# Ledger of designs, part 5: peptides against a protein of PDB entry 4ASU

Target 1, 270 residues: chain A of PDB entry 4ASU
Amino acid sequence: ATLKDITRRLKSIKNIQKITKSMKMVAAAKYARAERELKPARVYGVGSLALYEKADIKTPEDKKKHLIIGVSSDRGLCGAIHSSVAKQMKSEAANLAAAGKEVKIIGVGDKIRSILHRTHSDQFLVTFKEVGRRPPTFGDASVIALELLNSGYEFDEGSIIFNRFRSVISYKTEEKPIFSLDTISSAESMSIYDDIDADVLRNYQEYSLANIIYYSLKESTTSEQSARMTAMDNASKNASEMIDKLTLTFNRTRQAVITKELIEIISGAA
Target 2, 83 residues: chain B of PDB entry 4ASU
Amino acid sequence: FTFASPTQVFFNSANVRQVDVPTQTGAFGILAAHVPTLQVLRPGLVVVHAEDGTTSKYFVSSGSVTVNADSSVQLLAEEAVTL

## One batch from the design tools (peptide; made by RFdiffusion4, then SolubleMPNN)

Design b1_p8_5_s1 (from b1_p8_5, 3 letters changed)
Fold by OpenDDE base, seed 3:
Structure b1_p8_5_s1 (fold): chain B 270 residues (1-270), chain C 83 residues (1-83), chain A 8 residues (1-8)
Amino acid sequence: as target 1 above (270 residues)
Amino acid sequence: as target 2 above (83 residues)
Amino acid sequence: DELFREAA
């Protein structure tokens, strides 16, 4: 590489390092907010899931339609956040297919679609874009829930897959169940619940779905921002190392060029 | 008893004497060993009666309430404010 | 692309 090439590369890497440092700071700020907002959201979301756990809602084996909702975002540069969700989705889809289930997929965030489009395009119902630019609100979750309910796909049960936040350095891809209104209504375990009006149950289910989606978005966002912060930090460090290496190469190359020029001058072979 | 909105937690696995909730089918009081039920909240007043006799009032916009067989209760409001 | 590879 010529001195010019090395210099150009150095400049490029230095610029990238500036960007990664800036992105780290932005991610850190977003992470702090996300973590704060996750605390009540987790109580809220886990509370919404309590029914399914307490009632032990089960889908009959003869029911075949399964929905997988993958929760991520549109934004990259956050380590394995998207690939982790996609991997779990693939695994779940394969397991369900092996069990003779029909599987459809919804992606929350464009990155899920980007990863799975080639292999699972036929299974995709819809992808929600414009995810991750702003912190998710309950309104956002409600919109997603409504669109899902109105999608026309009559699933029996489903799985929402998202990254659960553990700590600033750790997240875990997890799955939570979603059930159709029909599945809930027909569940034997629901018989203990007193004379639930059908309209009430429908409305309840709409809230439940929105609640779970909201919770998943909050977990995902917190995990994503944390992962991005880490990724940007790593990138910044890698850039620093690369700059150091290239600087050494530059110095060596410069010395070689000077030596060559001196030899050419002395030899008259210019 | 858990009472939360998406943005705020009021009660988390707390023991309370009674919770009065405004539902679309009517207001009712949730006491110990209340029969399992699912309800949807209407805008209105939630009153929490603590074991110590204190009463707290909240205004909620919408949401759901679940009473489980194990006497656990989840009151999940879209919006809630302390009064 | 190399910058974002997880530092081993």
Scores: peptide ipSAE 0.064, ipTM 0.937, DockQ to the pose 0.073
Fold by OpenDDE base, seed 2:
Structure b1_p8_5_s1 (fold): chain B 270 residues (1-270), chain C 83 residues (1-83), chain A 8 residues (1-8)
Amino acid sequence: as target 1 above (270 residues)
Amino acid sequence: as target 2 above (83 residues)
Amino acid sequence: DELFREAA
């Protein structure tokens, strides 16, 4: 490589490093906000799931329609955030198919569709785009819940798959159950609950769905911003190492050029 | 007893004596060892009676309340404010 | 692209 080539590459990498450092700071700010907002959201969401855990709601084997909701975002440069969700969605879909169930998929965030469109296009009901530009609100979750309920797909049970935040350096892809109104209404374990009006139960289930979606979005967002922050930090470090290496190469090449020029002058082979 | 909105936690796995909630079917008082039930909230007042005798009041919008067999209670309001 | 490869 010529000195000019090395210089051009150095300039390019330095510029990229500036961008990655800036992106790290932006991600850090978004992470800090997301983590603060996740604290109450987790209590709220886990509280909503308490019924299903305590009642041990089971779907009869003769019920075959299963909905998978994958939760991520539209935005890249966040490590394995999207691929982890997609991988678990694929695994779950395969397991359900092997069990003879019909599987439909909803993607929250365009990246889910981008990963799964080729292999699972026929199973997609809808993909929600414009996810990840702003922090998710309960209103956003309600819109998604409403769209699902109005989709016309009569699922028996479902799975919502998202990245649960553990720490700044760790997330875990998890699955939480979604149940249809009919499944809850017919569950034997629900018999211990006092006579519940059908309208009350329907409304309750609508809130439950919105609650779990909201919770999943908050977990996903926090995980994503943390992962992006880490990815940008790693990229910045990698750029630094590359700059150091190229600088050494530049210095060596410069010395070689000077030596060559001196030899040419001395030898008259100019 | 857990009482939260999407953005704020008021009680997290706390022990309380009684919680009065506004439901679509009317006023509902949750005492110790209340039978399991599910209800939907209507806009109104929530009154929490703590074990120490302290009474706290809240205004809530829509939401849900769950009383489980293990006496755990989840009060989840879309919006809630301390009064 | 190389900068964003996860450090194995």
Scores: peptide ipSAE 0.064, ipTM 0.934, DockQ to the pose 0.077
Fold by OpenDDE base, seed 5:
Structure b1_p8_5_s1 (fold): chain B 270 residues (1-270), chain C 83 residues (1-83), chain A 8 residues (1-8)
Amino acid sequence: as target 1 above (270 residues)
Amino acid sequence: as target 2 above (83 residues)
Amino acid sequence: DELFREAA
């Protein structure tokens, strides 16, 4: 490589390092906000899931229609955030198919579709785009819930797959159940609940779905921002190491060029 | 007893004496060992009676109430404010 | 691409 080539590469890497450092700071700010907003959202979301855990709602095995909701975002450069969700979606879809279930997929965030389009395009019902630019709101979750309920796909049971935040350095891809109104209404375990009006139950289910989606979005966002912060930090460190190596190469190459020029001067003067 | 909105937690697994909630079918009081039920909130006042005799009032917009067989209660409001 | 590989 010529001195010019090395210099050009150095300049490029230095610029990338500046960008990654800047992105790290932005991700850090978004992470701090997301973590703060996750605290109440987790209580709210876990509270909504409590019924399903306590009532032990079971879907009859003869029910064949299963919905998978994958929760991620549109934005890259966040490590394995998207691939982790997609991997679990693929695994779940394969397991359900092997069990003779019909599987349909909803993607929250464009990255899910990007990863699964080639292999699962026929199973996608809808993909929600424009996720991750701003913190998710309950309104956003309600829109997704409404679209799901109005999709015309009469699922019996579903699962929502998202990254649960553990710490700045850790997230875990998890699955939570989604139940249709019919499944909840027909569940034997629900018999202990006093005469629930069908309209009340419908409204309750709508809130429940919105609540769970909201919770999943908040967990996903916090996990994503943390992972992005880490990814940008790693990229910045890698860039630093590359700069150091290239700088050494530059210095050695420069010395070699000088030596060659000196030899040429000495030999040409002869 | 858990009482939360998407943005704020008021009670998290707390022990309370009674919670009065506004539901679409009418206001009712949740006492200890209340029968399991599911209800939807209407805009109105939530009154929490603590074991120490203190009473707290909240305004809620909409949401859900769950009373489970284990006496756990989840009051989940879309919007809630302390009065 | 190399910059975003996990530092070995």
Scores: peptide ipSAE 0.059, ipTM 0.937, DockQ to the pose 0.073
Fold by OpenDDE base, seed 4:
Structure b1_p8_5_s1 (fold): chain B 270 residues (1-270), chain C 83 residues (1-83), chain A 8 residues (1-8)
Amino acid sequence: as target 1 above (270 residues)
Amino acid sequence: as target 2 above (83 residues)
Amino acid sequence: DELFREAA
């Protein structure tokens, strides 16, 4: 590599380092906000899931339609956030298929589709784009829930897969159940609940789905911003190391060039 | 008793004496050992009666109420404000 | 792309 090549590369890496440092700061700010907003969202979402845990809703084995909702975003540069969700989606889809279930997939965030489109294109119902530019709202979750319910796919049960936030340095990909209205209404465990009007139950289920989606989005966002902050920090450090290495190479190469020039001068070989 | 909106928590696994909720089918009071039920909220007043005798009032929009067999209650409002 | 590879 010529001195010019090394210099160009150094300049490029230094510029990238500036960008990654800036992105780290942006991610840090978004993370701080996301974490604050996650606190009530977690209580809200966990509260919504309480029914399913307490009622122990079971789907009959003869019911074969299963919906997988993967939750991530459109934006990259956040470590294994998207791949983790996709990996679990693939695993779940394979397990369900092996069990003789019909599997359909919904992707929240374009990255899910980007990862799975080649292998699972036929299983995708819909992908929601424009996720991750702004903090998710309950309205956003409601839109997703409504579109899912209106998709025409009459699933019996489903799984929502997302990254649950643990700490600034840790997240865990998790799965939570979703159930169709028919599954809930027909569940034996629901018999202990007072005679529930069908319209009430339908509305309740719509809220439940929106609540769970909202919760998953908040967990995912917090995890993503934290992971991005870490990724940008790592990138900045890696850039620093590369700069140091290239600087050494530059200095060595410069010395060699000078020596060569001196020899050429001394030798008279113009 | 858990009472929350997407953005705010009012009660988290708290013990309360009674919660009055506005539902689409009518307002009802949730007491200890209330029969399990699922309801949808209508816009209106939620009144929480604490064990110490204090009463708190809230205005809620839409949402859901779950009363479980174990006497746990989840009141999840789309929006709620303290009055 | 190399910058974003997790330092093993």
Scores: peptide ipSAE 0.069, ipTM 0.938, DockQ to the pose 0.075; fails the geometry check

Design b1_p8_5_s2 (from b1_p8_5 with E1D I3L)
Fold by OpenDDE base, seed 2:
Structure b1_p8_5_s2 (fold): chain B 270 residues (1-270), chain C 83 residues (1-83), chain A 8 residues (1-8)
Amino acid sequence: as target 1 above (270 residues)
Amino acid sequence: as target 2 above (83 residues)
Amino acid sequence: DELFEEAA
């Protein structure tokens, strides 16, 4: 490589390093906010899931319609955030199909659609786009819940798949159940809950769905920003190492050029 | 007893004596060993009676309340403010 | 939402 080539590469990598450092700082700021907002959201969301855990709601085996909701975002450069959700969705879809279930998919965030479009296009009901530009609100979750409920797809049970935040260096892809109104109303374990009006139960389920979606969005967002921060940090470190290596190569090449020029002057071959 | 909104936690797995909640079917008090039930909140006042005798009041917009067989209670309001 | 804003 010529000195000019090395210089060009150095400039390019230095620019990339500046970009990755900037992106790291942006991700760090978004992460800090997301983590703060996740604390109450987790209590709220886990509280909403408590019924399903305590009542041990089971879907009858004769029920065949299963909905998978994958939660991620539209934005890349966050490591395995999207692929982990997609992988879990694929696994769940395959397991359900093997069990003779009908599977439909909803993607929250365009990246889910991008990954699964070729293999699962016929199973997609809807993809929600414009996810990840702003922190998710309860209003956003309510819109998603409402659209799902109004989609006309009469699922029996479902699975919401998202990345649960553990720490700045760790997330885990998890699945939480979603139940239809009919499944809950017919569950034997619900018999202990006294005199629940049908209208009350319907409204309760609407809140429950919105609550779970909101919770999943908050977990996903926190995980994503943390992963992006880590990815950008790693990219910046890798760029730094490459700059060091190229700088050494530049110095060696410069010395070689000088030596060659001196030899040419001395030999008169020029 | 857990009482939270999407943005704020008021109680997290706390022991309380009584919680008065405004529901669509009417206001009711949740006491120790209350029968399991599911209710939807209407806009109104929530009153929490703590074990130490303190009483806290909250205004809620909408949401849900769950009383489980294990005496755990989840009060989840869309919006809530301390009064 | 409107009722909540009036009470706050």
Scores: peptide ipSAE 0.008, ipTM 0.907, DockQ to the pose 0.017
Fold by OpenDDE base, seed 4:
Structure b1_p8_5_s2 (fold): chain B 270 residues (1-270), chain C 83 residues (1-83), chain A 8 residues (1-8)
Amino acid sequence: as target 1 above (270 residues)
Amino acid sequence: as target 2 above (83 residues)
Amino acid sequence: DELFEEAA
């Protein structure tokens, strides 16, 4: 029966609206926390990147191994957060391949793997899962950094791609460089930093990588929670509009049914 | 001079007179126009000497310190507390 | 870091 169908749909959409509204509130709380935690993380992360900007570290042209790290999460329902990172990863991978570079990919968060697996499966080294359930910690970043360094892939340089938070309504997918220990050690611009013990430099590089990853995770998380909050708000509004439309349809259909029944009664039609 | 942990900022692009840092190779003072260097922090005391003569003390865990050619310094500790 | 927690 048409009325029953509409009623069922109404119930379903109302339930969805409740879920999306709840998710919005959860995302809002997580966003507020993430934004607070991002403030020091930016200073920390930008501080770590300062060396690379100031030293103008260059990778020799004969070095062809490039690592792409895409940073997102396991969690969906956050608009274009994952697709934006994946899009830039694809673009970067294509550009590097066109330049004759060997490209390998690391995904932080399962969504990267989900998007890129079919087209780039052969380029994936590892995917880090269980990202996004809790706020990222420096420990998490350190684990990722360590796994990367121990992966056995001897990259020369790399790119970490993540969403930088701008505002509650805006993020920008960005790329930051990562360099191998060998690249840093051999860079001409690093000559002014000479007489650094090899072990010190190794440890320094490990911290640098962890720092950059941590920064990227914090930016990504803040962007994601903000985007999710917006997405859930939009979903809730869309559900509301659909409820209104269906309610009107329900009322119209109900009236039609009643009218039909009355006519049947009056006409003596059984 | 920038001094931060992942969770807290102590100095952000500030001008200071001197920073004493504990490194794996030993403690040293970073003055204006110090030669560029990269060091790894060991747990210990960081002392920041401000231009006004004030001194602030911090206890840090592990981390890194960078002195650049432009005299910018990044002190990045995994953990740090004010003393 | 255990040392840090003890000092704090």
Scores: peptide ipSAE 0.011, ipTM 0.914, DockQ to the pose 0.017
Fold by OpenDDE base, seed 3:
Formats: sequence, C-alpha cells, structure tokens
Structure b1_p8_5_s2 (fold): chain B 270 residues (1-270), chain C 83 residues (1-83), chain A 8 residues (1-8)
Amino acid sequence: as target 1 above (270 residues)
Amino acid sequence: as target 2 above (83 residues)
Amino acid sequence: DELFEEAA
C-alpha cells in the first residue's frame, strides 16, 4: 500500500471511530433513560401477564391459528438484537408449522421484516415501522394493539417475542403468550371468574394486549440501547487498534520510501 | 396487591386490607376473599386501605383490575396520581 | 387524558 492509501484509510477509520464514539454516548443516554422507564413498565407488564399464568389459560389443540409478534426496531448497529428475535421467530414458526398450526407474523420494527421477508413473506400480516426513534409510549403500544385486533386475522393464540433486559451486558430473547378474546372466554379455567360482561372482557383484552406490547417495547428498547452501547464501544476499540496498526505501517512505509529515494539518488549520481 | 401505571408503581405485591376501585360496571371494594373477577377501570378514585389502618387515595384514568383465585390483585391504570 | 391533566 502506498503512503497515500494508508493515509486515506487512517482518515476513514478515524472518522468511523468518531461516529462510533458519538453513537456510544447517545446510546448510553438512551439506555439510562430506558432502564429507568423499564422498572415500572416491568411491574406493569408482568402484572398484565399474571392472569394468563394464574388462570393457566390453554389453547385447545384443535385450534390452529397462531400469531407471532416479533419486537425489535428500525435501527441497526446494536449487535445481535434483531437477529436474535428473528432466530426465535423462525424457530417458533417452524415448530408451530410442524405441529400443523397456521402461522402469521407481525413485525414491530422494520428490521424484522428485513430479515424475514425473503423466507416468510407469505406469513407477514403487517410490519410497524418508525420504531426506535423515540422511547415507546403506552399510546404507541395501544396503536399497535388496535391495529392487530383490527387486522382481521382471527388467531387463537399468539407469541410475542422480544429481548428481555437482564443487565447492561446481557439480554435474553423470550416469548410471552397472547390469547384471543375467544380463547380467553372459552377457557375452562376462566369459569371461576364471575359473569364477566362480554364488553368488559373485550376491553380488558384490549388493555392486556396493549400492556404486553408496551412491556415488550420497553424491554426491547432497554436491551437494544445497552447492546448498541456495547457494540459501539467494541467498534471504537477495534478502530483504535486498527489506527495503531496502520500508524505503524505508515511509519515503516515512510522510512522505506525515504530509503529507496536515497538509494536512487546515490545510484543515479554514480 | 399490585397497583401500577406504565410509568409508576404504587404497590408491588403488597398486602392490603381493602381496595376500592371505580369500574365501568360500578365501584366495588376488593377484600381479601373477593371472588375472582376481571373489570375495566373508569376514571375515578381508588382507595387503598392498608393493614395498619392507613388509607391512600389515587385518581386513575382507565385500565384494568384483576382479582385472581389466589386473592392476588393487579390494578393496572393507564394513568394514576396520588391524591 | 384531558381529565387527568385537569386534576394534576
């Protein structure tokens, strides 16, 4: 490589390092906020799931329609955040298909669609875009819930797949169940709940869906920002190492060029 | 007893004597042995009666309340403020 | 939402 080539590469890597450092700082700020907002959201979301766990809601085996909701975002450069969700979605879809279930997919965030479109395009109902620009609100979750409920797909059971935040260095892709109104209303275990007005149950289910979506978004956001922070830190370190290596190469190459020029001068003067 | 909004937790797996909630079908008090039920909240006053006899008042917007067979209660309001 | 803002 010429000195010019090395210099150009050094400049490029230095610019990348500046970008990655900046992104790390932004991710750190967003992470700090997301973590604070996740604390109440987790209590809220887990509270919403309590019914399904305590009532042991089961979908009859003869019911075939299953919905998979994958939760991520539109933004890249966050390590394996999107691929982890997509991998779990693929696995779940394959397992359900093998069990004779009909599977439809909803993507929250454009990255899910980008990963799965080629292989699962026929299973996609809708993809929600513009996810990850701002912290998710309950309003955002409600919009997603309403659109899902109005999609016309009459699922019996579903799975919401998202990255649960563990720590700044750890997340885990997990699945939580969602149930249709019909599945809940027909569940034998629900008989212990006093004559619930159908309208009340419908509204309750709408809140439940919005609640779990909100929770999943908060978990996903926190996981994403932490992963991005880590990814950007790693990228910055890698860039630093490359800069050091290229700088050494530059110095060696410069010395070699000088030596060559001196030899040429001496040989030409002779 | 769990009482939370998306942004704030008021009670997390706490033991309380009674919770009065405003629902679309009417206000009712949740006691320790209340029958399992699902309700939707209407805007109104939530009153939490603690075991020590203290009472706390909250104004809620909308949401849900779940009373389970194990006497656990999840009160999940979209918005809630302490009064 | 509006009622909550008035009470706060």
Scores: peptide ipSAE 0.008, ipTM 0.910, DockQ to the pose 0.017
Fold by OpenDDE base, seed 1:
Structure b1_p8_5_s2 (fold): chain B 270 residues (1-270), chain C 83 residues (1-83), chain A 8 residues (1-8)
Amino acid sequence: as target 1 above (270 residues)
Amino acid sequence: as target 2 above (83 residues)
Amino acid sequence: DELFEEAA
């Protein structure tokens, strides 16, 4: 490699390092906010899921329509965040299909569609884009919930798949159940609750769906920002190491060039 | 007893004496060992009576309240403010 | 909720 080539490469890598450092700082700031906002959101979301756990809502085996909601974002450069969700979605879809279930998919964030487009395009109902630019709000979750409920797909049960935040260095892809109004209404375990008006139960189910989506978005966002921060840090370190190596190579090459020039001068070949 | 909004937690697995909630079917008080029930909230006043006799008031928007067989209560409001 | 904002 010529000195010019090395210099050009050094410049390029230094620029990349600047970008990755900047992205790290941005991700760090977003992570700090997301983690703070996740605390109440988790209590809220877990609270919403409590009924389904305590009532032990079961879907009859003869019911075949299953909805999978994958939650991620539009933004890359966050390690395995998107691929982890997609992998879990694929696994769930395959298991459900093997059990004779009909599976439809909703993607929250464009990255889900990007990964699953080739293999599962026919199963997608809708993909929500413009996810990840701003922190998710309950309003955002409500919009998603409303669109799902108005999609015309009459699912019996479903799975929402997202990355649950564990720590700055760890997330876990998890699945939480969602149920249709009919499934909830027909559940034997719901009989212990006082005669609940059908409208009340409908409203509850709709609200619960929005709650669970909101929770999943908050978990996903926190996980994503943390993962991005880590990824950008790693990229910056890798760039630094490469810069050091190339700098050494540059210095050695420079010395060799100088030596060659001196020899040429001394030999009279110049 | 858990009482939260998407952005704020007011009670997390706390023991309370009574919670008065505004529901679409009417306002009612949740006492210890209340029968299982599920209701949706209407905009209105939530009153939490703590075991120590302290009373806290909140204004809530829409939401839900669930009383389970194990006497656990989840009060979830879209918006809630302390009064 | 607009009603909430007005009441709060």
Scores: peptide ipSAE 0.007, ipTM 0.907, DockQ to the pose 0.017

